# Designs tried in a protein design run: peptides against a protein of PDB entry 3ESW. Part 2

Target 1, 322 residues: chain A of PDB entry 3ESW
Amino acid sequence: NNIDFDSIAKMLLIKYKDFILSKFKKAAPVENIRFQNLVHTNQFAQGVLGQSQHLCTVYDNPSWHSIVLETLDLDLIYKNVDKEFAKDGHAEGENIYTDYLVKELLRYFKQDFFKWCNKPDCNHCGQNTSENMTPLGSQGPNGEESKFNCGTVEIYKCNRCGNITRFPRYNDPIKLLETRKGRCGEWCNLFTLILKSFGLDVRYVWNREDHVWCEYFSNFLNRWVHVDSCEQSFDQPYIYSINWNKKMSYCIAFGKDGVVDVSKRYILQNELPRDQIKEEDLKFLCQFITKRLRYSLNDDEIYQLACRDEQEQIELIRGKTQ

## One batch from the design tools (peptide; aimed at target 1 I3 F5 A9 L12)

Design b1_p8_3_s2 (made by RFdiffusion4, then SolubleMPNN; from b1_p8_3, 6 letters changed)
Fold by OpenDDE base, seed 1:
Structure b1_p8_3_s2 (fold): chain B 322 residues (1-322), chain A 8 residues (1-8)
Amino acid sequence: as target 1 above (322 residues)
Amino acid sequence: SKLEEAIK
C-alpha cells in the first residue's frame, strides 16, 4: 500500500483547520446561558464585558484616524523613523520599519506632543502654576465638558489667585488632541488611537490596579509587544512588576479581534489575589467575547488569528515574552 | 517617570 504521505498531510491540515474553525462557530445555547449567567452574577465579568463593548471597537473609526494624521507632525515623525531605519533597518528587513515607527511615536508623543498632568496649571496665573493648586474634589461635567465623553471633572483652587480651575477627565480622544494633557488614562486612550491611525494592530491593556497601556503586534518580532506611552517604553513588560515593584492581579487586553488575559506577561512578582472571578470563568469569558468579535470574519482570517492566539498562549505559559 | 516615582 503506497501510503501517499502528501495526501495524508493535506488531509490532516484540512482536519486541523476545520477543528480550529469549529471553535469559532456560533456559540451553543449552553454557552450563551453560561455567558449570560456569568455577566449577570459576577461584577468583574460584567466590567470586562462593558470595557470590551467600548475598547474593542471605538478606535476603529476612519474619521478619527484622519483627524489624528492631520494633527500629528508626520514630517518630523517620518524623518526620524527614516533616520533610525537607515542605520540598521535594511539588514533586518522591511518589517522592522514599523517597530521604528512605534518607537518614534512613543518619543514624539511623550517629548513633543502630550503632557503629564498631576495637577492642572491655574487658568488665571498661567503656565507652571500647578504647585499652587489645591484639590477640592471631583464633580460631574458641565454642559460643554459633557460633549466630549467626560465622566469626571477634578476641581482645583489656586492658592495664589483663589480662582477655580477645572480638569475634566475627557474620554473623547479627539478632544485630547486639543487638550494634550492627562494621566495614564488619557495618555493610553489617545496613544491607542494614534497607533490605530497608522493601521497597526493594537490592544488596550487594562490593569485592575489603576494603570493602562498598549500592546502592538510587531510583524518583525511576530508577537504582541508591550507599549507604554507614559514611559516611552517599547517591549518592557517587566517595568511594572520589577522596576516599579507594583502589585497586580489582572491585566486584560482589549482589541478589535479579541479580549485576552495578558496578566502572565506583566505580573512577574508580587501577584495580588485573583479572587474576582474563577480562572475557568475568566478564560471562558475572554474566549466568548473573542468569538463574538470574530463572527464577521472569514475562515482564513479566523484561522490566522487563531494561530496567532495559540502562539501567544504558548508564549504566556512559557514566560518567554523577552 | 512621574508615574514610576508615584508608585515607588
Scores: peptide ipSAE 0.029, ipTM 0.752, DockQ to the pose 0.011
OpenDDE base, seeds 2, 3, 4, 5: peptide ipSAE 0.027, 0.029, 0.024, 0.028; ipTM 0.739, 0.751, 0.714, 0.726

Design b1_p8_3_s3 (made by RFdiffusion4, then SolubleMPNN; from b1_p8_3, 6 letters changed)
Fold by OpenDDE base, seed 4:
Structure b1_p8_3_s3 (fold): chain B 322 residues (1-322), chain A 8 residues (1-8)
Amino acid sequence: as target 1 above (322 residues)
Amino acid sequence: EKLLEAIK
């Protein structure tokens, strides 16, 4: 009977939801002990934890979002988005508009807003003088640089005028709105904030082999999408392994709702040894941190995120079979 | 050459 089927379906759904929710309950004492032991004994685990404590929450700052939106040329951005959106014959209100927005933000950021800095220009000689700069090494920040969460300052000497130019590696993304230059770290840091400022679901992806990028959750594609501001790249996770022939071991995504090992999305060939942590311990660590990040969420939110996580895991497994 | 250096 249809009534019996509906009742069974409802019962199964309830049981399934309860099962999923049970995984996100407060950690048992044994899990806490395992976590504490792991982060105290494994340096890689400690690093992932440390990164999560910053990257998972730092971009959820409404004050920063306002500053970003006030700084960007929104008129230009939306003009270009609207133009490309209309060109493809889409109607307003479709989820695909956000994909066009992200693509334009990639264009705008790389072409109009931010600059790649191999070497800084000479502070004395002016623009386009980086070719004259010789690296002298790195040092700690001075008192002024320290105000903007600077960990390292690269020092350069101008071969032409002999003056010293400092290139502070700022971690404050608001300062980067002023400096408008950097390498992959600065690019990814500020671009992550930019995407968050538009209300998007964004993750910061850390690669152990000294690169970083973003993932954006496309509501249109219903999945996490690779986004690299340095490369003006949208949905090209293969560029590192295939195009660059880069060797990699770990790619970890950090977002407000979780920490996820996304290595399978990006490491398609030339995989380096994953010897920094046991696979089971890394999985446990990411799940444990994710669980903590979701402690304040209601059951419906937890369930929806768990469904998203499941779909992502399926995607990551299937991707290796292609 | 392009330097791919993250913030340490």
Scores: peptide ipSAE 0.069, ipTM 0.841, DockQ to the pose 0.011
OpenDDE base, seeds 1, 2, 3, 5: peptide ipSAE 0.059, 0.066, 0.058, 0.068; ipTM 0.829, 0.836, 0.830, 0.844

Design b1_p8_4 (made by RFdiffusion4)
Pose (drawn by RFdiffusion4):
Structure b1_p8_4 (pose): chain A 322 residues (1-322), chain P 8 residues (1-8); non-standard residues A184 YCM
Amino acid sequence: as target 1 above (322 residues)
Amino acid sequence: NFIENILN
């Protein structure tokens, strides 16, 4: 009995596909309650649910993608990307071009396109002039800035001239293309959209301890890559936990294809207690949402995506790539 | 071992 593995191996891959295609089916009402309910037992759940709604579908918008592309200096971007491909782009330029593009976009965005804003500059006094602004708090948007999905307008008084500069906090990323300033918040909103506008596979990563950033899928490294625009950073998920020494509890990724707990990629010391939700319930929560996010996908899509997810679990469960 | 040979 030379036991035939190649037979058994080829078989199974077949059986596995059925197991997978079954998993991403229905929404049998049994687990539905578990969902509709969990979102009432727990607010960390309602939190994730809410954000999934604001953040997964939103950046897939051709109207926006096109405006961003009109607005960005593509000639400049692609020229530099091409210049860096010139100083050889790996023996296997095997979708490596895409990585060089993301890196250059980071540069353009930071060095060139968008600008940080703690206190704003005085609107009437010069440009370089923020440290003579004392804040008078926050309030609702006026009529004009209400158009741009704004909740809070921070207002400031200029001690040198008396006028009041205001700093609306917008969520309409197209509005940010105009204002070209802000904090992680909007830096990340616009950068996610920018990445999506090149048709890249992109995600919004949310850290409960007040920071947000991106994940982009590198077909060259065939895995998700950490992208943080504020720090003009490419593949440095440790940056928060180690370099900054920031203490963190949870990290959650959002995208058109799903919602995934990416904590393990980032919270690699200074771990805070994860005391917000039964870990079993969180796994369920993401799975149910990811499953819901895919009813309209076909079998080939449902499967290829589930494998990428699995490849990711092994990456996180373990301590490394591959 | 058996499972490893199926996977290989």

Design b1_p8_4_s1 (made by RFdiffusion4, then SolubleMPNN; from b1_p8_4, 5 letters changed)
Fold by OpenDDE base, seed 4:
Structure b1_p8_4_s1 (fold): chain B 322 residues (1-322), chain A 8 residues (1-8)
Amino acid sequence: as target 1 above (322 residues)
Amino acid sequence: SILEKILK
């Protein structure tokens, strides 16, 4: 009888929700001990934890979002989004508009706003003088540079005028709105904040082999989408493994709602040994951190995020079969 | 959820 099936379906759904919610309850003492032992004994685990403590929360700053929105040419951005959206004959209010926004933000950021810096221009000789710059090494920040979360300063000498130019590697994304230059770290850092400032669900993806990028959760595609500001790339997770022939071991995504091993999305060939941590311990670590990030959420929020996580895990499993 | 999709 249809009535019995609906009752069974409802009962199964309730039991499933309860089961999912039970996984996100406060960690048992044994899990806390395992976590503490793991982060104290495994350097990779300690690194992932340290990154999560910063990257998962730093971009959720309303003051920073306001500063970003005040700094960007919003009129140009939305004009271009509206133009491209109209070409494809979409109606206003579709979730696909956000995908057009992210694509325009990629264009705007790379073409109009931010500059790649292999070497800085000479502070004395002016623009387009980077070819004359010789690296002298790196040093610690001075008192002014230290105000903007600077860990390292690259030092360059101009071959023409002999003057020293400092290239501070700022980690303060608000300072990057002023400097408008950097490498993959600065690009990804500021671009992550930019996407967050538009109210988007964004993750910072760290690759162990010295690259970083974003993921954006597309409500239209109903999945996490690869976004690389350096490459002006949208939904091209294969570019590193296939196009660059890059060898990689780990890709870890850091977001406000969780930490996820996304290596399967990006490592399609030339996989390096995953010898930094046991796979079970990495899975445990990511789940444990994710659980902590969700402690303040209600049962409905936890359940919705768990459903998203399940869908992503299925995607990551299936993606290896293509 | 996948379960919700299967039960629909």
Scores: peptide ipSAE 0.066, ipTM 0.801, DockQ to the pose 0.154
OpenDDE base, seeds 1, 2, 3, 5: peptide ipSAE 0.028, 0.032, 0.032, 0.039; ipTM 0.701, 0.688, 0.698, 0.770

Design b1_p8_4_s2 (made by RFdiffusion4, then SolubleMPNN; from b1_p8_4, 6 letters changed)
Fold by OpenDDE base, seed 2:
Structure b1_p8_4_s2 (fold): chain B 322 residues (1-322), chain A 8 residues (1-8)
Amino acid sequence: as target 1 above (322 residues)
Amino acid sequence: DLLKKILE
């Protein structure tokens, strides 16, 4: 009996696919109970859930994508992408082109479009007056600021003219297209939307130690790539731990298709205690939220994403980018 | 919201 190895391989592949898909079926009652207990008893878990409810879905807004694309200088962007693409003599392909696009978007955003705001300029004295600004604290938004999902307003007094300048911390990324200034939160928020507006797979990475950045899924590199708009950084996950010598405990990535603990990608040294949640509970939480985010996907989409997840987990364990 | 930047 000639063993048809091809038929066996096909059968094994089908069984493997079915096995993977079985993991993404609706949660068992015991998993729902575990999830509910975890988010009600653990503050860190509640925080991750709360962030996922916003960050995983907010950027999937077609009307926002249109507004972004209408606001950006697309002619300049694509001109620069085409120019850089032509220099390296790469074969034409969407996969490598998107890496050039993201690199240009990083350049454009930092150099041409958005501004870092440590302290605002004085509204009365004009440009380059931030050095004269003294922080008075923060307060709630006024009626106008509240229209743009503003959680807090930083208040500054000018040492020269004595006038008060408000720096509202807008969470509406469309308002940020107008204001074009902020700190890491505003930078990452708007830049995440910008990348999404080009149809890219993007995650928002939250670091517990007060920084945020993006990840972009490069089809060329076939992995998640570190992207920091503040630093104009592409594929430099080491900058925080090594270059900044930053101490960190948690980095959590939030995307439309999942929530992933990416701490191993970024925490290379100076690791702070991971004492906010049990490791098993964090793993469970991220998997549970990811499973919920994928409930509407078809079997092929679920399988492809599951394969991507496994490759990422292997990468994170090995500490080697493929 | 304090960011330690690397000066490029």
Scores: peptide ipSAE 0.026, ipTM 0.721, DockQ to the pose 0.011
OpenDDE base, seeds 1, 3, 4, 5: peptide ipSAE 0.019, 0.021, 0.023, 0.024; ipTM 0.688, 0.706, 0.723, 0.733; seed 3 fails the geometry check

Design b1_p8_4_s3 (made by RFdiffusion4, then SolubleMPNN; from b1_p8_4, 6 letters changed)
Fold by OpenDDE base, seed 2:
Structure b1_p8_4_s3 (fold): chain B 322 residues (1-322), chain A 8 residues (1-8)
Amino acid sequence: as target 1 above (322 residues)
Amino acid sequence: DILKKILE
């Protein structure tokens, strides 16, 4: 009996696919109980859940994508992308072109579009007056600021004219298209939306130690790529641990298709204690939220994403980008 | 909410 190895391989592949898909079925009652207990008893877990409820879905807004694309200088962006693409003599392909696009968007955003705001300029004295500004603290938004999902307003007094300047910390990324200034939160928020507006797979990465950045899934590199709009950085996950000598405990990535602990990508040295949650509980939490985010996807989409997840986990364990 | 300098 000639063993039809091709038929066996096909059968094994089907069984493997079914096995993978079985992991993404609706949660068992015991998993729901574990999840509920975890988010009600662990503050860090509640924080991750709360962030996922916002960050995983907020950027999937077609009306926002249209507003972004109408606001950006697309002619300049694509001109620069085409120019850089032509220099390296790469074969035409959407996969490599998107890497050039993200690199240009990083350049455009930092150099031409958005501004870092450590302290605001004085509203009365005008430009380049931030050096004269003294922080008075923070307060809640006024009626106008509240229209743009403002959680807090930083208050500054000008040492020259004595006037008060408000720096509202807007969470509405459409308002940020107007204000075009902020810190890492505003930068990452708007830049995440910008990348999403080009139809890219993007995650928002939250670091517990007060920084945030993006990840972009490069089809060319076939992996998640570090992207920091503040630093105009592409594929430099080491900058925080090595270049900044930053101490970190947790980096959590939030995307439409999942929540992933990406700490191993960014925490290369100076690791702080991971004492906010048990490692097994964090793993469970991220997997549980990811499973919920995928409930509406078809079997092929679930399988493809599961394969991507496995490759990422292998990458994170090996510490080697493929 | 801080940006640290890169040590080059």
Scores: peptide ipSAE 0.029, ipTM 0.746, DockQ to the pose 0.011
OpenDDE base, seeds 1, 3, 4, 5: peptide ipSAE 0.023, 0.025, 0.023, 0.025; ipTM 0.722, 0.729, 0.726, 0.735

Design b1_p8_4_s4 (made by RFdiffusion4, then SolubleMPNN; from b1_p8_4, 4 letters changed)
Fold by OpenDDE base, seed 5:
Structure b1_p8_4_s4 (fold): chain B 322 residues (1-322), chain A 8 residues (1-8)
Amino acid sequence: as target 1 above (322 residues)
Amino acid sequence: SFLEKILE
């Protein structure tokens, strides 16, 4: 009996695909009940859900992408990317070009485009006057500021001229293209949009301990890659735990196709207690939201994403980038 | 997937 191993392999592959696809069917009533109970009883779960409702979809705006591309110096960006790609990129294949693009965007954003703002410059005294600014506190947005999804405005008084300067914390990334300044929130917000505008698969990573960054899916490396615009950092997930000696409890990644607990990628030491939610409930929550985000995708898309998910989970368990 | 790589 010549066992047709090829036929068996094909059959197993089909069954495997069907099995994977079956996991992404509409949620069972029991899962819906579990989800509802979890988000109503656990504040952390509610927070993750709330963030997912915004962060997973807000950056998928073609109009915003066009505005970004019209605002950036694309000639400079692509000139620099082409220069780096021409050195070694051709030998490694076309997919490496995207890695060079992301690296250049990190450079361009930090060095040429956006500014870190601890304190604003005085509106009256002009540039390089932030040293003269004293914080008075925060207040709600005025009528103009409220148009740009502003939740809070930091108020500063100039010690030199006595005038008040407002630093609105805008959440509208298009407004940030104009203001070109902020802290980690504004940096990550706009940079996430920038990466999305180039057609990249991007996730927004929220850390409970007051930091945020990005991940992008590198087709060259075939994995999610850490990207921090504030640090001009590419593929350095260790910088927080090791270099900063930062203590952390949760890192959650939010993308159009899923929500993933990526804590294991970034929390390498000095782990804080993970006491906000049960681990099994967090896993369930992320999977449930991810499933909902994929309801409209076709079987091929679902399968490809599921394969990526599996590879990422293996990576996270092993603690090694493949 | 790992399985695809084995079966292909």
Scores: peptide ipSAE 0.025, ipTM 0.573, DockQ to the pose 0.152
OpenDDE base, seeds 1, 2, 3, 4: peptide ipSAE 0.024, 0.009, 0.024, 0.015; ipTM 0.570, 0.576, 0.593, 0.539; seed 2 fails the geometry check

Design b1_p8_5 (made by RFdiffusion4)
Pose (drawn by RFdiffusion4):
Structure b1_p8_5 (pose): chain A 322 residues (1-322), chain P 8 residues (1-8); non-standard residues A184 YCM
Amino acid sequence: as target 1 above (322 residues)
Amino acid sequence: SFVDNILS
């Protein structure tokens, strides 16, 4: 009995596909209550649910993608990307070009395109002039800035001239293309959209302890890659936990294809207690949403995606890539 | 071992 593995191996891969295609089916009402309910037992759940709604579908918008592309200096971007491909892009330029592009976009965005804003500059006094602004709090948007999905307008008084510069906080990333300034918040909103506009596979990563950033899928490294625009950073998920020494509890990724707990990629010391939601319930929550996010996908799509997800679980469950 | 041979 030379036991035939190749037979048994080829078989199973077949059986597995059925298991997978079954998993991403229906929404049998049994687990539906578990969902509609959990979203009332727990707000960390409503939190994730809410954000999934604001953040997964939103950046897939051709009208926007085009405007961003019109607006960005593609000649400059692609020139530099091409210049860096010139100084030899790995023996296998095997979709490595895509990585060189993301890196260059980070550079352009930071060195060139968008600017940070703690207090704003005085609108009437010069440009370099923010430390003489004392804030008078926040308030609602006026008529004009109400168009751009704004909740809070921080207002400031200039002690050197008396005028009041205001700093609306927008969510319309197309508006940010104009204003070209802000904090992680909008830096990240616009950068996610920018990444999506090159048709890249992109995600919005949310840290409960007030920071946001991106994840991009590198076909060259065939895994998700951490991208943080504020820090012009490429593949440095440790940056928060170690370099900054920031204490963190949870990290959640959002995208058109799903919602995934990516904590284990980032919270690699200074771990805070995860005391917000039964870990079993969180796994369920993401799965249900990811499943819901895929009813209209076909079998080949449902499967190829589920494998990428699995590849990721092993990466996180373990301590490394591959 | 048996499972490892199927996976290999």

Design b1_p8_5_s1 (made by RFdiffusion4, then SolubleMPNN; from b1_p8_5, 4 letters changed)
Fold by OpenDDE base, seed 5:
Order: sequence, then C-alpha cells, then structure tokens
Structure b1_p8_5_s1 (fold): chain B 322 residues (1-322), chain A 8 residues (1-8)
Amino acid sequence: as target 1 above (322 residues)
Amino acid sequence: SFLEKILK
C-alpha cells in the first residue's frame, strides 16, 4: 500500500485550514454574554474595548493618508531610502525596502518634521522661549480647539512678558501635521497615521504606565517590529525595561485586524503586578475583539492573519524574536 | 504556518 503522503498532506492542510477558520465564525451566545459581563464589570476591560473602538479603525482613512503624503517631503524620504537600499537591499530581496522606509520615516519624523514639547514657546516672545514658561494648569478646549478632538489644554504663563500661551493636546492627527509638536501621545498618534499612509500594517501599542509606541509588520523579518518615533527606535523592544529600567504591567497592541497583549515583548524585567484583570479574561477579551474586527474578511485573509497570530504567540512565549 | 511549511 503506497501511502500517498502528498494526498495525506493536502488533506491535513485542508482540515487545518477549516479548523482555523472555524475559530473566526460568529461568536456563540455564551461568548457574547461573557464579553458583555467582562466589559461591564471590569474597568480595565472597558478601557481596552474603548481604545479598540478608536485605535483599531481611526487610522484607516484614505483622505488622511492623502493629506499625509501631500505634507511630507516624499522626495527626500525616498531619496534616502533608495540610497540605503542600493547598498545592500537588493541582495536581501524587495521586502527589505519597507524596513529601510520605516527607518527613514523614523529619522525624518524626529529630525526634520516633528518636535518634542515639554513646554511650548511663548506665543509673544517667539522661538526658543520655553524656558520662560510656567505651567498654570490645564483646562478644557475653547471653541476653535474643540474642532480638532482636543480633550485638554495646558496653560502656560511667560515669565518674561506675562502673556498666556495655550498648548492644546490635540488628538486629531491632521491638526498635528500643522502644529508639528507634542509629547509621546502626539508623536505616536501622528506617526501611526504616517506609517499607515504608506500602506503598512501598523499597530498602536498602549502601555498602562504612560507610554505609547507603534509596531509594524515587517515582511522581510516576517514579524511585528517595535517602532518608537520618540526614540527613533526600530526593533528595540528592550529599551523600556532594560535601558530605561521602566516598570510595566501591560502593553496592548491595537490594529485594524486585532488586539493583542504584547506585554511579553516589552516587559523583560521589573514587571508590575498584573492585577487589573484575570489573565484568562484578558486573553478572551483580546481574542473576542480580534474576532469581531475580522468578521468581514474572507477565508484567505482570516487564515493568513491567523497564521501571523500563531507565529507571534510562539515568539512571545519563547521570548526570542525569530 | 509551521504546518504549511511541513506539508509544503
């Protein structure tokens, strides 16, 4: 009996695909009940859900992508990418070009485009006057600021001229293309949109301990890659735990195709208590939201994403980037 | 997937 191993392999692959696809069918009533109970009883779960409703979809705006591409110096960006790609990139294949692009976007954004703002410059005294600014507190947005999804405005008084300068914390990334300044929130918000505007698979990573960054899916490396615009950092997930000695409890990644607990990628030491939610409930929550985000996808898309998810989970368990 | 790599 010549066992047709090829036929068996094909059959196993089909069954495996069917099994994977079965996991992404519409949620059972019991899962819906569990989800509703979880988000109504657990504040952390409610927060994750709330963030997912915004962060998973807001950046998928073609109009915004066009505005971004029209605003950036694309000639400079691509000139620099082409220069780096021409050195070694051809030997590694076309997929490495995207890694060079992301690295250049990190450089361009930090060095040429956006500014860190601890304190604003005085509107009256002009540039390089932030040293003269005293914080007076925060208030709600005015009528103009409210048009740009502004939740809070920091108020500063100039010690030199006595005038008040407002620093609105805009959440509208298109407004940030104009203002070109902010802290980690504004940096990550706009940079996430920038990466999305180049057609990249991007996630927004929220850390409970007041930091945010990006991940992008590298086709060259075949994995999610840490990207921090504030640090001009590419593939350095260790910088927070090791270099900063930062204590952290949760890192949650939000993308169009899923929500993932990526804490294991970034929390390498000095882990804070994970007491906000049961681990099983967090896992369920992320999977449930991910399932909902994929309801409109076809079987091939679902299967490809599920394969990526499995690879990422293996990576996170092993603690080694493959 | 790992399985696809083994079966391919």
Scores: peptide ipSAE 0.029, ipTM 0.589, DockQ to the pose 0.151
OpenDDE base, seeds 1, 2, 3, 4: peptide ipSAE 0.029, 0.016, 0.005, 0.028; ipTM 0.563, 0.493, 0.480, 0.621

Design b1_p8_5_s2 (made by RFdiffusion4, then SolubleMPNN; from b1_p8_5, 5 letters changed)
Fold by OpenDDE base, seed 4:
Structure b1_p8_5_s2 (fold): chain B 322 residues (1-322), chain A 8 residues (1-8)
Amino acid sequence: as target 1 above (322 residues)
Amino acid sequence: SLLEKILK
């Protein structure tokens, strides 16, 4: 009888929700001990934890969002989004508009706003003088540079005028709105903040083999989408493994709601040994950190995020079969 | 959820 099936379905759904919610309850003492032992004994685990403590929360700053929105040419951005959206004959209010926004932000950021810096221009000789710059090495920040979360300063000498130019590697994304230059780290850092400033669900993806990028959760596509500001790339997770023939071991995504091993999305060939941590320990670590990030959420929020996580895990499993 | 999709 249809009535019995609906009752069974409802009961199964309730039991499933309760089961999911039970996984996100406060960690048991044994889990805390395992976590503490793991982060104290495994350097990779300690690194993932350290990154999560910064990357999962730093971009959720309303003051920073306001500064970003005040700094960007919003009129140009929305004009271009509206133009491209109208070409494809979409109606206003569709979730797909956000995908057009992210694509325009990629264009705007790379073409109009931010600059790639292999070498800085000479502070004395002016623009387009980077070809004359010789690296002398790196040093610690000075007193001014230290105000903007600078860990390292690259030092260059101009072959033409002999003057020294400093290239501070700023980690303060607000300072990057001023400097408007950097490498993959600065690009990804500021671009992550930019996407967050538009109210988007964004993750910072760290690759162990010295690259970083973003993921954006598309409500239209109902999945996490690869976004690389350096490459002006949208939904091209294969570019590293296939186009660059890059060898990689780990890709870890850091977001406000969780930490996820996304290696399966990006490592399609030329996989390096995953020898930094046991797979079970990495899975445990990511789940444990994710659980902590969700402690303040209500049961409905936890359940919705768990459903999203399940869908992503299915996607990551299926993606290896293509 | 996958379960919700299966039960629909």
Scores: peptide ipSAE 0.042, ipTM 0.761, DockQ to the pose 0.155
OpenDDE base, seeds 1, 2, 3, 5: peptide ipSAE 0.018, 0.031, 0.036, 0.033; ipTM 0.617, 0.684, 0.737, 0.723

Design b1_p8_5_s3 (made by RFdiffusion4, then SolubleMPNN; from b1_p8_5, 5 letters changed)
Fold by OpenDDE base, seed 5:
Structure b1_p8_5_s3 (fold): chain B 322 residues (1-322), chain A 8 residues (1-8)
Amino acid sequence: as target 1 above (322 residues)
Amino acid sequence: SFLEKVLA
């Protein structure tokens, strides 16, 4: 009896696909109750949900993508990408081109486009006067600032001229294309939009300990890749735990297709207590939100994403064993 | 998938 291994393999794959798809069907009433109870009783869960409602969808705006592409020096960017890509003689295949693009976007953004703003320059004294600025505190936005999704405004006094300078913390990434300055929040916000504008799969990573960065899905590497615009960093997830010796508890990635606890990728040492939510409840929450984000997708899309998710989970498990 | 890699 020649066991038709090919037929068995095909049947197993079908059953496996059906099993995977079954996990992404509409939530059972019991799951909805669990979700509602969790977000109403746990502040951290409520925060994750709130962030997901914004971060998972806000960057999927075609009008914003057009504005971004019209604002960037695309000729310079592609010229530089082409130069770097040509050096490898195409030996690694066409998929590596996107990695070169992301690396150039990191360079361009940090070196040519955006500026770190610890303190603003004095509006009266002009450029390179930030050293003369004293913080007075923060306040709410004025009527003009409020038009650009501004949650807070930092207030500074110039030690030289005595004038007040406002540093609004804009959350509108289109406004950031104009202002071209900020801290990690503004950097990550606009850079996430920039990457999305090139049609890339991008996640926004929130760290509970006051940092934020991106992940890009590399088709060449076939995995999620750490991307930090502030650091011009590509594929260096260790920089926070190792180089900065940063203590961290949670890193959560928010993308159009899901919410994922990526703490295992970044928290390599000095882990802080994960006491904000039960691990099982966090896992459930992320899965539940992810499931909702995928409700409109077809079976093939769901299956492909589920395969990607499984590969990521395997990667995250293996990284702890090395 | 893991299964696809094992069955390939």
Scores: peptide ipSAE 0.032, ipTM 0.597, DockQ to the pose 0.158
OpenDDE base, seeds 1, 2, 3, 4: peptide ipSAE 0.009, 0.015, 0.016, 0.000; ipTM 0.588, 0.623, 0.599, 0.353

